Peptides against a protein of PDB entry 3EFO. Designs and how they scored, part 5

Target 1, 262 residues: chain A of PDB entry 3EFO
Amino acid sequence: SQLADLYKSCETDALINFFAKSAFKAVLHQPLKVIREILVNQTAHMLACYRKNCASPSAASQLILPDSMKVLPVYMNCLLKNCVLLSRPEISTDERAYQRQLVMTMGVADSQLFFYPQLLPIHTLDVKSTMLPAAVRCSESRLSEEGIFLLANGLHMFLWLGVSSPPELIQGIFNVPSFAHINTDMTLLPEVGNPYSQQLRMIMGIIQQKRPYSMKLTIVKQREQPEMVFRQFLVEDKGLYGGSSYVDFLCCVHKEICQLLN

## One batch from the design tools (peptide; aimed at target 1 L65)

Design b1_p12_1 (made by RFdiffusion4)
Pose (drawn by RFdiffusion4):
Structure b1_p12_1 (pose): chain A 259 residues (1-239, 243-262), chain P 12 residues (1-12)
Amino acid sequence: SQLADLYKSCETDALINFFAKSAFKAVLHQPLKVIREILVNQTAHMLACYRKNCASPSAASQLILPDSMKVLPVYMNCLLKNCVLLSRPEISTDERAYQRQLVMTMGVADSQLFFYPQLLPIHTLDVKSTMLPAAVRCSESRLSEEGIFLLANGLHMFLWLGVSSPPELIQGIFNVPSFAHINTDMTLLPEVGNPYSQQLRMIMGIIQQKRPYSMKLTIVKQREQPEMVFRQFLVEDKGGSSYVDFLCCVHKEICQLLN
Amino acid sequence: SSHVVYDMDELH
């Protein structure tokens, strides 16, 4: 009968999986604007209820989120930015209908990765003694012109290359000497390489391991290349609203529920 | 209960 126990026991990934499927089913029944509004308001409602009933007294300038829901807003914003709940500019209806379908079948492990892609820094990789590098937030702010990154959501796998990308690596991987020597349209498996092209292939394997679909590798050269598609998967950035924007929005309506 | 606090003045 205590609300504190309800919240202390929640799981964001499980909640995100439900909201996503619930919203994606509703796409075939209601205006998308109506669906997004229900999502945002339900999110503000859950947090406002916690604020007026469980949270110890705190200043109004603060937005209080339970531990169980620490990353719920970030993921909810990812759902709202997703092409299924978005619109016309680019992204075919065939792409939307397809993604809408893929999510309807997903388990928690799949939806967590689908809505928050995994961004791995590759240029800072420890050689032959690896075990998959620490992940980095899904934002351009964590990309370096000197860096090479791996981004995966379970369906796509992007190998991102910065302009000042170390030629040493571009050689040990693409077997070519320089950055401007790589052609994106040749997105096939590169072998050779002794320390790195192997350590990279190692992590590309480990990533695919638990994943049902074999991911489509897409190489991205930084500055004005296909990168436009890649930027979509940096879900923390604006690209809908940014993570911070959404957080700023939820607080407004949580305050509107004046308490 | 435990929770995370976000200061809105710092985010604006």
Fold by OpenDDE base, seed 3:
Structure b1_p12_1 (fold): chain B 262 residues (1-262), chain A 12 residues (1-12)
Amino acid sequence: as target 1 above (262 residues)
Amino acid sequence: SSHVVYDMDELH
C-alpha cells in the first residue's frame, strides 16, 4: 500500500530532529505538560496508523514497529527526557535555555547523536583493524565491569572504566599500573605511544570529525561519584529527574496505541 | 513488510 511505502521511506533521524525543534519552539508558547502529551500522542498515532493499515494482525500484547521507525520510540523518549521539556527545580533556567538553543541549530546528524549517544566498547579493539567497534545500546546493562567504554554525544566525551578493567589496557591507555592509579581529573589522554593508545586516539578523532564542537573528555571510574553524570547519558535507562526507561516508554506507547485502536 | 515486534509481557 501507499501508506506502507511511506513508512518504509521514513527516516527516524529526520523525524526526531523535526520533533525536537518543534517541541523546543513550542515551549515558548505552550505548557510543558501539553508539549509532552503532544509528542507522545504523535508517536502513538503514527504507530497506530501503521498497525491498523500496514501490519498483519497480531496479539494485543505486542507492539509492532515498522523497520524504518524501529528506533523512533527510543529517540522520542530521549527527547521527552531532555531538560528543556522537564520542569524540575534541579535544572537551571540557563541550562534549559542553552540546550534549547543548541538543538534549534542542530542538523539531523547532530541531533541524532545528541539525543542518542554513541557508546563504544573500546576494550574490544583490535589494533590490527581500522574498523570502529560496533556501538552498544546506551544502557547500564550493556556495560561490563571488565570493560572500557567511550561515550560521545557530540558535546561531551566520556571514557568509562569498569572496576575490573584489564590492567594491560589501563597501562596502555594511561601508563599507570592499575585502576586505582588513574587520575580522573585529566581531560586529555597521555601520549603513551603504543598501538592501542594510538588506535584509541584515532577512534576519538573519528568521533570528533564533522562535529561542530570540540568534545571535552571526562574520565569516569565505575562506582565513583562522578559516574552519576555519565549515567545520565545512558538514555535507555531511567532518568535521574523522573524520565522513563526505554522499556517503560514502550509500554506507555503501546497502551496509547491500544487506546487509539479500541 | 519488515517490522520489529515487542512483546509487552516479556518486557515486564
Scores: peptide ipSAE 0.274, ipTM 0.853, DockQ to the pose 0.889
OpenDDE base, seeds 1, 2, 4, 5: peptide ipSAE 0.266, 0.275, 0.257, 0.266; ipTM 0.851, 0.856, 0.845, 0.852; seed 2 fails the geometry check

Design b1_p12_1_s1 (made by RFdiffusion4, then SolubleMPNN; from b1_p12_1, 6 letters changed)
Fold by OpenDDE base, seed 2:
Structure b1_p12_1_s1 (fold): chain B 262 residues (1-262), chain A 12 residues (1-12)
Amino acid sequence: as target 1 above (262 residues)
Amino acid sequence: SSYVAIDIDSLL
């Protein structure tokens, strides 16, 4: 059907860019609560329409996503949890204004990375391979105390170190003997010069390529206070101020779809 | 058309 073809051709990254800019424009003349409700409603309507007109019959307990939109909900939730759309007094007007202006000028690729960061398991690096490690989902559940992870969203880059990260990797990256010796005030990795260090630098370089902004590097130790900032970029988890997890959002969307179709 | 089905009950 014509509708089925439309869903096949739909690019989620473009949709999210559109929704983000539309929402961020709307904040100037609509209450934040209304904007959030509209975004959820639009998501539910799109998916309800697909289920009604394009999908095969399925159990009522199942959320059905067309392949082209399989990641739409996660991105939409990320958008909803952005500080621009949150009515929290802890978020300054300046921060909202800054984030709003950034997104309003972002292209599709930039906004995609901005809303859903890359999270790379650096501890799994093969120094003999030029391939980037496969990204993992942005959730604490995907972190490991024994791991080292690089997170990038186009504006910030975080190197997260588990409390039990291998000393040999710590030595390789920072030229210090242990986790405790890592200086988190550093904004640049030292030029250690070993293969692991070089590979990590290469990866960081690749991530930085074709990005409009130079990403600042922040070193984050697990269980230290600055980790709280890092955790806010684990966008599939609950937000600091009670924003929905991805799982919660899926349930919310499903509920609304059911209400539309029943 | 291909799609992904998520069992919502399994997420609760």
Scores: peptide ipSAE 0.433, ipTM 0.917, DockQ to the pose 0.937
OpenDDE base, seeds 1, 3, 4, 5: peptide ipSAE 0.391, 0.423, 0.400, 0.410; ipTM 0.906, 0.915, 0.908, 0.910

Design b1_p12_1_s2 (made by RFdiffusion4, then SolubleMPNN; from b1_p12_1, 5 letters changed)
Fold by OpenDDE base, seed 2:
Structure b1_p12_1_s2 (fold): chain B 262 residues (1-262), chain A 12 residues (1-12)
Amino acid sequence: as target 1 above (262 residues)
Amino acid sequence: TSYVSIDMDELE
């Protein structure tokens, strides 16, 4: 999958880890606005340098990303949208402090998952296959009312259910007749024992493997209030607290690159 | 080296 290929960008992962820790250290001594500007500037400068010195000639309307940095913008945007770097009163000091400390101790793999969650369309599971479903981009546009998605960022795990999720899958996962019967207060899936349930549990186990923290499972029904929390992890979409969508960020970066080169 | 090209006109 495209996303799977994106995760192969180890260099970007390392850079984001570095930038995150640097930025989160800087928050103690510098205004958040300045830190954000620095991050954007650094992103633009790196890409501008590539465009100028390494890339083949292309139209000015094109944003050129080297393969090693093809996912840099999306990760950078995720970093910029992290609560630690947001100057919003809705975000508590405690939350900022908590996430700051978490990231400061994260390795590259941890920060990768933290900033860009894994979103799996589990409704597409083939019980006859041992292959995990391909992750999709973290955007509402990739969700389906008929779908069931598992999202994990190393700290939280969400099972999102569309309003039109197949009753068969609901029965298979929750052992209840319908969407309406799903108890969203549960933090553990029942051991139904069917192949689908077993496979889902296996996937969840795999996701939990090698993670330093035990991820709490949150069941999320589409169009219910808790979905708002889930949507915050759709990092390519516009942030709740003023963060840009991935597309908007690309435009911003592109504009700055053009300014640097022209 | 290979690169990815994003048409910004398509995104805007």
Scores: peptide ipSAE 0.361, ipTM 0.894, DockQ to the pose 0.654
OpenDDE base, seeds 1, 3, 4, 5: peptide ipSAE 0.327, 0.349, 0.284, 0.337; ipTM 0.884, 0.892, 0.871, 0.886

Design b1_p12_1_s3 (made by RFdiffusion4, then SolubleMPNN; from b1_p12_1, 5 letters changed)
Fold by OpenDDE base, seed 2:
Structure b1_p12_1_s3 (fold): chain B 262 residues (1-262), chain A 12 residues (1-12)
Amino acid sequence: as target 1 above (262 residues)
Amino acid sequence: SSSVLIDMDKLL
């Protein structure tokens, strides 16, 4: 059917860009609560339509996503949890304005990275390979106390160090003997010159390529206060102010779809 | 049509 073809051709990244810009434009004349409700409603309606008209029959307990939209819910949840759409007094008007203007000018690729960061397990690096490590889902559940992770969203770059990260890797990256010796005030990695350091720098360079902004590097130690900022970029988890996790959002969407179809 | 199925009962 024509409708089935439409869903197959749909690109989630383009949709999210569109929804983001539409929502961020709407904040000027609509209450935030209404905008959030519209976004959830739109998501549910699109998926309900697919279930009704395109999907094979399945149990009501199952959420059915078109393959082309398999990541739509997670991106939509990220959008909903953006500070621009949150009515929290802790978020300054200036911050909302700043984020709004940034997104309003972003292309599809930029907004994709902005809403859902890359999270790379760099502790798994093969120094002999030029391949980037496979990104993991942006959730605390994917972190490891023994691991080192690089997170990038096009504006910020974080190097997160687990409390039990290998001393040899710490030495390789920072030229210090242990986790405790890492200076988190650094905004640049030292030129250590070993293969691991060079590989990490190469990866950081690749991530920075073709991005409109130079990403500031922040070094983050697990269990230190600045980690709280880092955790806000783990977008599949609950937000600081009680925003939904990805799982919670899926449940919400599924419930709404069922209500539409029943 | 290719679909992704998520079992919500297992997710809860």
Scores: peptide ipSAE 0.299, ipTM 0.874, DockQ to the pose 0.942
OpenDDE base, seeds 1, 3, 4, 5: peptide ipSAE 0.284, 0.292, 0.280, 0.277; ipTM 0.870, 0.870, 0.867, 0.868

Design b1_p12_1_s4 (made by RFdiffusion4, then SolubleMPNN; from b1_p12_1, 7 letters changed)
Fold by OpenDDE base, seed 2:
Structure b1_p12_1_s4 (fold): chain B 262 residues (1-262), chain A 12 residues (1-12)
Amino acid sequence: as target 1 above (262 residues)
Amino acid sequence: TSSVLIDMKALE
């Protein structure tokens, strides 16, 4: 069917780009609450249509996503949690305006990375491999106290250090003996020169490639105050101001779909 | 059409 073909050919990254720009344009003439409701509604309608017309029958307790849209909900939730669409007084007008303008000019690849950061477990690096480590989901549940993670969203780059990060890796990256000695005020990694340091720098370079903005590096220690900023980029978790987690959003969407079909 | 199924009960 035409619908089946449509869903098969759907590109989620392009859709998110479109929805983001559409929503951010609508901010100028629609209440934020309405915009958020529209986005949720559109998501539910698209998925309800798929369930009704394209998907094989399944239990009502199951959420059915076309394979091409398997990441649509998580991206949509990220969009909904963006400061531009939040009515929080703690968010300055300047910040909302800034991010709005940024997204309005982003291409598909840029917006994809912006809304869902790349989170890399660099503590698992094989210095003899040229392959990038596999990205993990942007959630605190995927972090480990023993780990070191690099997060990038096209604008910012964070190097997150667990409190129990291996001293040998800390020394390899920062040339200091322990976690406590790491200076979080630095915005550049030292030129240590060992294979691990070089590989990390290479990875950072690869991430920076073909990005329109030079990403500033922020060093983040677990359990220190600046980690709160970092946690806001763990987009699958609940937001600082009560935004939905990915799981909560899935439940919300599923409920909406059921209401549409039942 | 290939689909991804998520058990919503398991998420509660």
Scores: peptide ipSAE 0.457, ipTM 0.923, DockQ to the pose 0.919
OpenDDE base, seeds 1, 3, 4, 5: peptide ipSAE 0.446, 0.448, 0.436, 0.450; ipTM 0.921, 0.922, 0.918, 0.921

Design b1_p12_2 (made by RFdiffusion4)
Pose (drawn by RFdiffusion4):
Formats: sequence, C-alpha cells, structure tokens
Structure b1_p12_2 (pose): chain A 259 residues (1-239, 243-262), chain P 12 residues (1-12)
Amino acid sequence: SQLADLYKSCETDALINFFAKSAFKAVLHQPLKVIREILVNQTAHMLACYRKNCASPSAASQLILPDSMKVLPVYMNCLLKNCVLLSRPEISTDERAYQRQLVMTMGVADSQLFFYPQLLPIHTLDVKSTMLPAAVRCSESRLSEEGIFLLANGLHMFLWLGVSSPPELIQGIFNVPSFAHINTDMTLLPEVGNPYSQQLRMIMGIIQQKRPYSMKLTIVKQREQPEMVFRQFLVEDKGGSSYVDFLCCVHKEICQLLN
Amino acid sequence: SVTEDGTVYTFS
C-alpha cells in the first residue's frame, strides 16, 4: 500500500519497452500528437506523484527523479524523437512502418539498445588485450576530429571517421594510406591488419553476438558526407528536442501539477 | 542551466 515501494521496484528498460509498444500500437488508432501528449503527460505525472508523495522536501528549482527512474526521461525523449512517432521530412513511410514492426516484437535487451545506441570510441582502443571499450554518450559532443567511433542500435552499425583521423589507423583498417582515400560506397568487410583491423573486427563480432538481425555496416566520413543519417542516432542531441530540453519540459508540467 | 546531483536536477 506504500508508494515508496512501488517506485523503489521499477525498471526503466521494462517501462520503456511497454511505452514504446503501447505507443506504436496506438499509431494505428490515434493522431500521433495525441500519442506523444499521453507519453509526456504520463511521464510528468509519474514524476509529479513521486515528488508530492515520496521525495523528501526539496527546493522548487529542483526536479526529483527516483533512482529507478534516473534515465527514464532520456529514454522517453528517445522514443519521442524516433521516426515512428515523428514526421514527413525525410524517412520513408516504409521505414517508419518497418521500425514500428521491429519494436513490437522486441525484448528488453533489444529495446534498450534500439532507443539508446551504443557509441564506442575506436581510436583510443587498447591493442590485443581488449574486451570491448567503454561506451560514450550518444551525442556529437563526445566525437573527436581525431577519433573513430562505432555506433550500433541493433540494426545499423556506423563506423564514424573524423577528418584529422590518424592515418596510422586508416591504414591498419582500410588498407589505404589516408582519410580522403576511403570510399564510403564500399562498405564491405576489410581484413588484413594485424593489431587493429583485428581488434576492431573482434568488437564488431562481440556486438552482433546477442543480436537477432545482422547489422548493416555503414561507413561515415565526418564533414559533409552521408553523416546526416548518422546524426540521427546521436539521440541525446536535438538532431525533436534534446535531452536537456525534454527535461526542461517535464519539469514545467510537473510544476503545473502544482505541488 | 541545469546541474545534476544524483537524481536531483537543479535549474538555474
């Protein structure tokens, strides 16, 4: 009968999986604007209830989120930014209908990765003694002109290359000497390489391991290339609203529930 | 501006 126990026991990934499927089913029944509004208001409602009933007294300038829900807003914003709940500019209806379908079948492990892609820094890789590098936030702010990154959501795998990308690596991977020597339209498996092109292939394998669909590799050269598509998967950035924007929005309506 | 202290977000 205590609300504190309800919240202390929640799982964000499980909640996100439900909201996503619930919203994606509703796309065939209600205006998308209506669906998004329900999502945002339910999110503000859950947090406002915790604030007025469980949270120890704190200043109004603060937004209080339970531990169980620490990353719930970030993921909820990712759902709202997703093309299924978004619109016309680019992204075919065939792409929306397809993604809407893929999510309806997903387990928790799949939906977690689908809505928050995994961004791995490759240029800072520890040679032959690896075990998959630490992940980095899904934002352009964590990309470096000197860096090479791997971004995966379970369906797509992007190998991102910065402009001042070390030629040493571009050689040990693409077998070509320089950055401007790579052609994106040749997105096939590169072998050779002894320390790196192997250590990279190793992690591309480990990533695919538990994943049902074999991912489509897409190489992205930084500055003005296909990168526009890649930017979509940096879900923390604005690309809908940014993570911070959404957070700013939820607090407004949480306050509107004046308590 | 927004700062974070665990699960508390402070708006300034």
Fold by OpenDDE base, seed 4:
Structure b1_p12_2 (fold): chain B 262 residues (1-262), chain A 12 residues (1-12)
Amino acid sequence: as target 1 above (262 residues)
Amino acid sequence: SVTEDGTVYTFS
């Protein structure tokens, strides 16, 4: 159908950019609660319309996401969990203002990366390959104590190291013998010069390419205090300041859809 | 699961 084609042609990244800017503009004259409700309602409404007009009949217990909007809920949840839309005293006004202004000027690609970071399992890096490792979902469930992950959201870059990270990789990246020897105060990786180090640096360079801001690197050891900051970027997990996990958000959206359709 | 209509999540 014509409507189905419309949904299939919809670009989630553009929608998220629009919703983000609209919401971030609205914070100046509307209560945060209202803004959040609007965003959820809009999400539910779009998906409800698809289900009603395009999708085959399904059980009320099912949430159907068309391919074009497959990631709409996850991005929307990320938006909802952004500090600009959270009324938490722990978040300074300056931080809210800063991020608000940043997003207001972001293009589609920038906002996409900003709301849903790129999380790369670099412990699987093939030094012979010029391709980036496949990104994984931004959830703690995708991390491994034996793994090393690079996270980037266009503003920040994190190198997360599991407590059981392979010593050979640690040696390759930091030129130190073990996890304990890694200095997390560094904002730059040492120029070790081995193929793995060079490949990692190349990847970091690629990630930095065409980004409007220089991403500061933070080295994070698992289970150390600074990891809490890193975990905030695992956007599919429950947020520190009350934001829902992606699963919980899906449930919420599903309920809203049911209300619209039943 | 993935169907012709897209990705399906089932809630109880």
Scores: peptide ipSAE 0.296, ipTM 0.879, DockQ to the pose 0.536
OpenDDE base, seeds 1, 2, 3, 5: peptide ipSAE 0.018, 0.036, 0.033, 0.018; ipTM 0.507, 0.567, 0.594, 0.535; seed 2 fails the geometry check

Design b1_p12_2_s1 (made by RFdiffusion4, then SolubleMPNN; from b1_p12_2, 6 letters changed)
Fold by OpenDDE base, seed 5:
Structure b1_p12_2_s1 (fold): chain B 262 residues (1-262), chain A 12 residues (1-12)
Amino acid sequence: as target 1 above (262 residues)
Amino acid sequence: TITQDGNIYTFT
């Protein structure tokens, strides 16, 4: 059917870019509450239509997405949680204006990364491999006190270190004997020169490639104050300023779809 | 709880 073909042709990255720019443009004319409602409604309607007309029969307890939109909900939630669309007094007008302008000029690839960062388990690096480590979901649940993670969203880069991160990796990256000795004020990794350090630098370079902005590196120690900033980029978790976790959002969308189909 | 298998989300 024409509808089925449409769903196959609609990639998530293009959709989220469209929704983001549309919403951010609407901010100038519509209340934020209305904009958020429209986004949720559009998402639910699209998915309800798919389920009704295109998807194979499934249980009511299941949400079936077209393959091209399998990650649309998570990106949509990230969009909804962006400061531009949040009505919180803690968020300055300047910050909203800044991010709005940024997104309005972003291409499809840029906006995708912006709304859902890459989170890479650096502690699992194979220095013999030329491949990037597989990204993990942007949630605190995927972090480990024994791990080291690199997060990038096209604008910012964070190197997060667990309190129990391996001393050998700390030595490899920072050339210091322990977690406590890491200086978080640095914005550049030291030139240690060992294979692990070089591999990490290579990965950082790859991530930076073809990005329109130079990402500032922030080194974050677990349980230190700056970690709060880092945690805001764990977009699948509950937001600091009232944004829903991805789980909660999915439940909301699912319920709305069910209501539309009943 | 929600489990995901590809493009299928199961709510329990």
Scores: peptide ipSAE 0.534, ipTM 0.948, DockQ to the pose 0.903
OpenDDE base, seeds 1, 2, 3, 4: peptide ipSAE 0.516, 0.533, 0.532, 0.521; ipTM 0.945, 0.948, 0.947, 0.945

Design b1_p12_2_s2 (made by RFdiffusion4, then SolubleMPNN; from b1_p12_2, 5 letters changed)
Fold by OpenDDE base, seed 5:
Structure b1_p12_2_s2 (fold): chain B 262 residues (1-262), chain A 12 residues (1-12)
Amino acid sequence: as target 1 above (262 residues)
Amino acid sequence: SISQDGNIYTFS
């Protein structure tokens, strides 16, 4: 059907860019509460329409998305959780203004990465491979105390180290004997020169490639104070300033769809 | 809870 074709053409990355810019423009004229409601409503209505007119019959307990929008809800939740739209008193007006301007100038690829960061389990690197490791979902549940993860959103880059990170990897990356010896004040990785270090640097270079801004690197040790900043980029989790987890958002969207259709 | 299989989310 013509409608089905429309959904096929509505890719999530383009949609989120559109929604983001539309919302961030609207903040100048509309209350934030209204903007958030509109975004949720639009999401629910689009998906309800798909279910009604395009999707195969399914149980009421299921939410079926078009392939092109299979990750739309998570991106939408990320948008809703952005400081521009949350506008909590803990967030300065300057920060909101800054991020608003950033997004207003972003292309589709940039906004996609901005709202949903790449989280890479670099502790699983195959030093013989030139491919990037498969990204994991941006949630604390995907971290491990034994792991080392690289997170990037086009503006910031974090290297997160679990408290039980393998000493051999720590040695490979930092040329120090243990987790305790890692200096988190560094903004650049040392030139260690081993294959693991070289591969990590290569990965970081690939991530930085074609990004309009140079991403600042922050080294983060698990359970140290700076980890709190890092956790804000785990966008599927509940936000510090009242944003919903992805699970909660999905439940909300599902309920709204059901209400629209029944 | 929810589970995901591709583009299908199942709520329980």
Scores: peptide ipSAE 0.466, ipTM 0.935, DockQ to the pose 0.903
OpenDDE base, seeds 1, 2, 3, 4: peptide ipSAE 0.454, 0.462, 0.460, 0.449; ipTM 0.932, 0.935, 0.934, 0.932

Design b1_p12_2_s3 (made by RFdiffusion4, then SolubleMPNN; from b1_p12_2, 5 letters changed)
Fold by OpenDDE base, seed 5:
Structure b1_p12_2_s3 (fold): chain B 262 residues (1-262), chain A 12 residues (1-12)
Amino acid sequence: as target 1 above (262 residues)
Amino acid sequence: KITRDGNIYTFS
């Protein structure tokens, strides 16, 4: 069917870019509440249409996503949780204006990375491999106290260190004997020169490649105060300044779809 | 509760 073909050709990254720019333009003349409702409604309608016209029969308790839109909900939730669309008094007008302008000029690839960061478990890095480690979902549930993770969203880069990070990796990255010795005020990794350090630097270089902005590096220790900032980029979790977790958002979308189809 | 199987999310 024509609808089936449409969904097959749909690209989530392009849609998110479109929705983001449309919403951020609308902020100038529509209430934030209305904009958020429209975005949720559009998400539900698209998925309801798919379920009705394209998807295989399934139970009402199921949410079926077409392959082309398998990550649409999570990106949509990230968009909804962006400071531009939040009415929290804790967020300054200047910050909203800044991020609005940034997104309005972003290409498809840039906006995708901006809304959903790349989170890499570099503690599992194979120094002999030329491939990037597989990204994990941006949630605290995917972190481990024994792990070291690199997060990047095109503007910021974070190196998160678990309290129980392997000393050998800490030595490899920072040339210090333990977690406690790491200086989090550094914005650059030291030139240690071992294979692990070199591989990490290479990965960081690849991530930075073809990005319009130089990403500032922040070193974050688990359980220290700056970790709070890092956690805001774990976009699938509940945000500090509002916004649903991805799970809660899925529930919301599912309920709305059911209402549309009943 | 939500479980995922591919692109299918099951709510219970």
Scores: peptide ipSAE 0.541, ipTM 0.947, DockQ to the pose 0.917
OpenDDE base, seeds 1, 2, 3, 4: peptide ipSAE 0.516, 0.540, 0.538, 0.512; ipTM 0.942, 0.948, 0.947, 0.942

Design b1_p12_2_s4 (made by RFdiffusion4, then SolubleMPNN; from b1_p12_2, 5 letters changed)
Fold by OpenDDE base, seed 5:
Structure b1_p12_2_s4 (fold): chain B 262 residues (1-262), chain A 12 residues (1-12)
Amino acid sequence: as target 1 above (262 residues)
Amino acid sequence: SITVDGNIYTFT
């Protein structure tokens, strides 16, 4: 059907960019509560329409998402949890204004990365491969105490190290003997010169490529205070300021869809 | 597919 074709042609990255800019423009003349409601409503309506008109018959307990929109809920949730759309006193007006202006100038690719960061398990690197490791979902559940992860959202870059990170990898990256010896005040990785270090630097370079802003690197040790900042970029988790987890948001959207269709 | 609270979320 024509409608089905429309959904297939609708790219999630373009949608989130549109919704973000629309919402961020609206904050100037509409209450945040209304804006959030509109976004949720719009999401539910789109998915409900698809289910009604395009999707194969399924049980009520099943939410069907087209391939082009399969990640729409997670992106939408990320948008909803952005400081621009949150009316929390803990978030300064300046920060909201800053991020608003940033997003208003972002292209589709930039906004996609901004709202949903890349989280790369670099502890799994194949030094013989030139390919980036497969990104994992931005959730604490995907982290490992034995792992090392690189997170980037186009503005910030974090290197997260588990408390039980392999000493050999620590040595490879930092040229220090143990986790305890890692200096988290550094903003640049040392040029150790081994294949692992070189590959990591290459990956970081690739991530930085074509991004309009230079991403500052922050080294984060698990269980240290700066990890709290890092965790805010695990966008599928519950937000510090009351934002829903992805799971919670899915449930919310599903309920609303059911209400629309029944 | 993702199963949450008994509900199945399928991406097609």
Scores: peptide ipSAE 0.128, ipTM 0.779, DockQ to the pose 0.231
OpenDDE base, seeds 1, 2, 3, 4: peptide ipSAE 0.047, 0.037, 0.029, 0.032; ipTM 0.741, 0.716, 0.703, 0.702

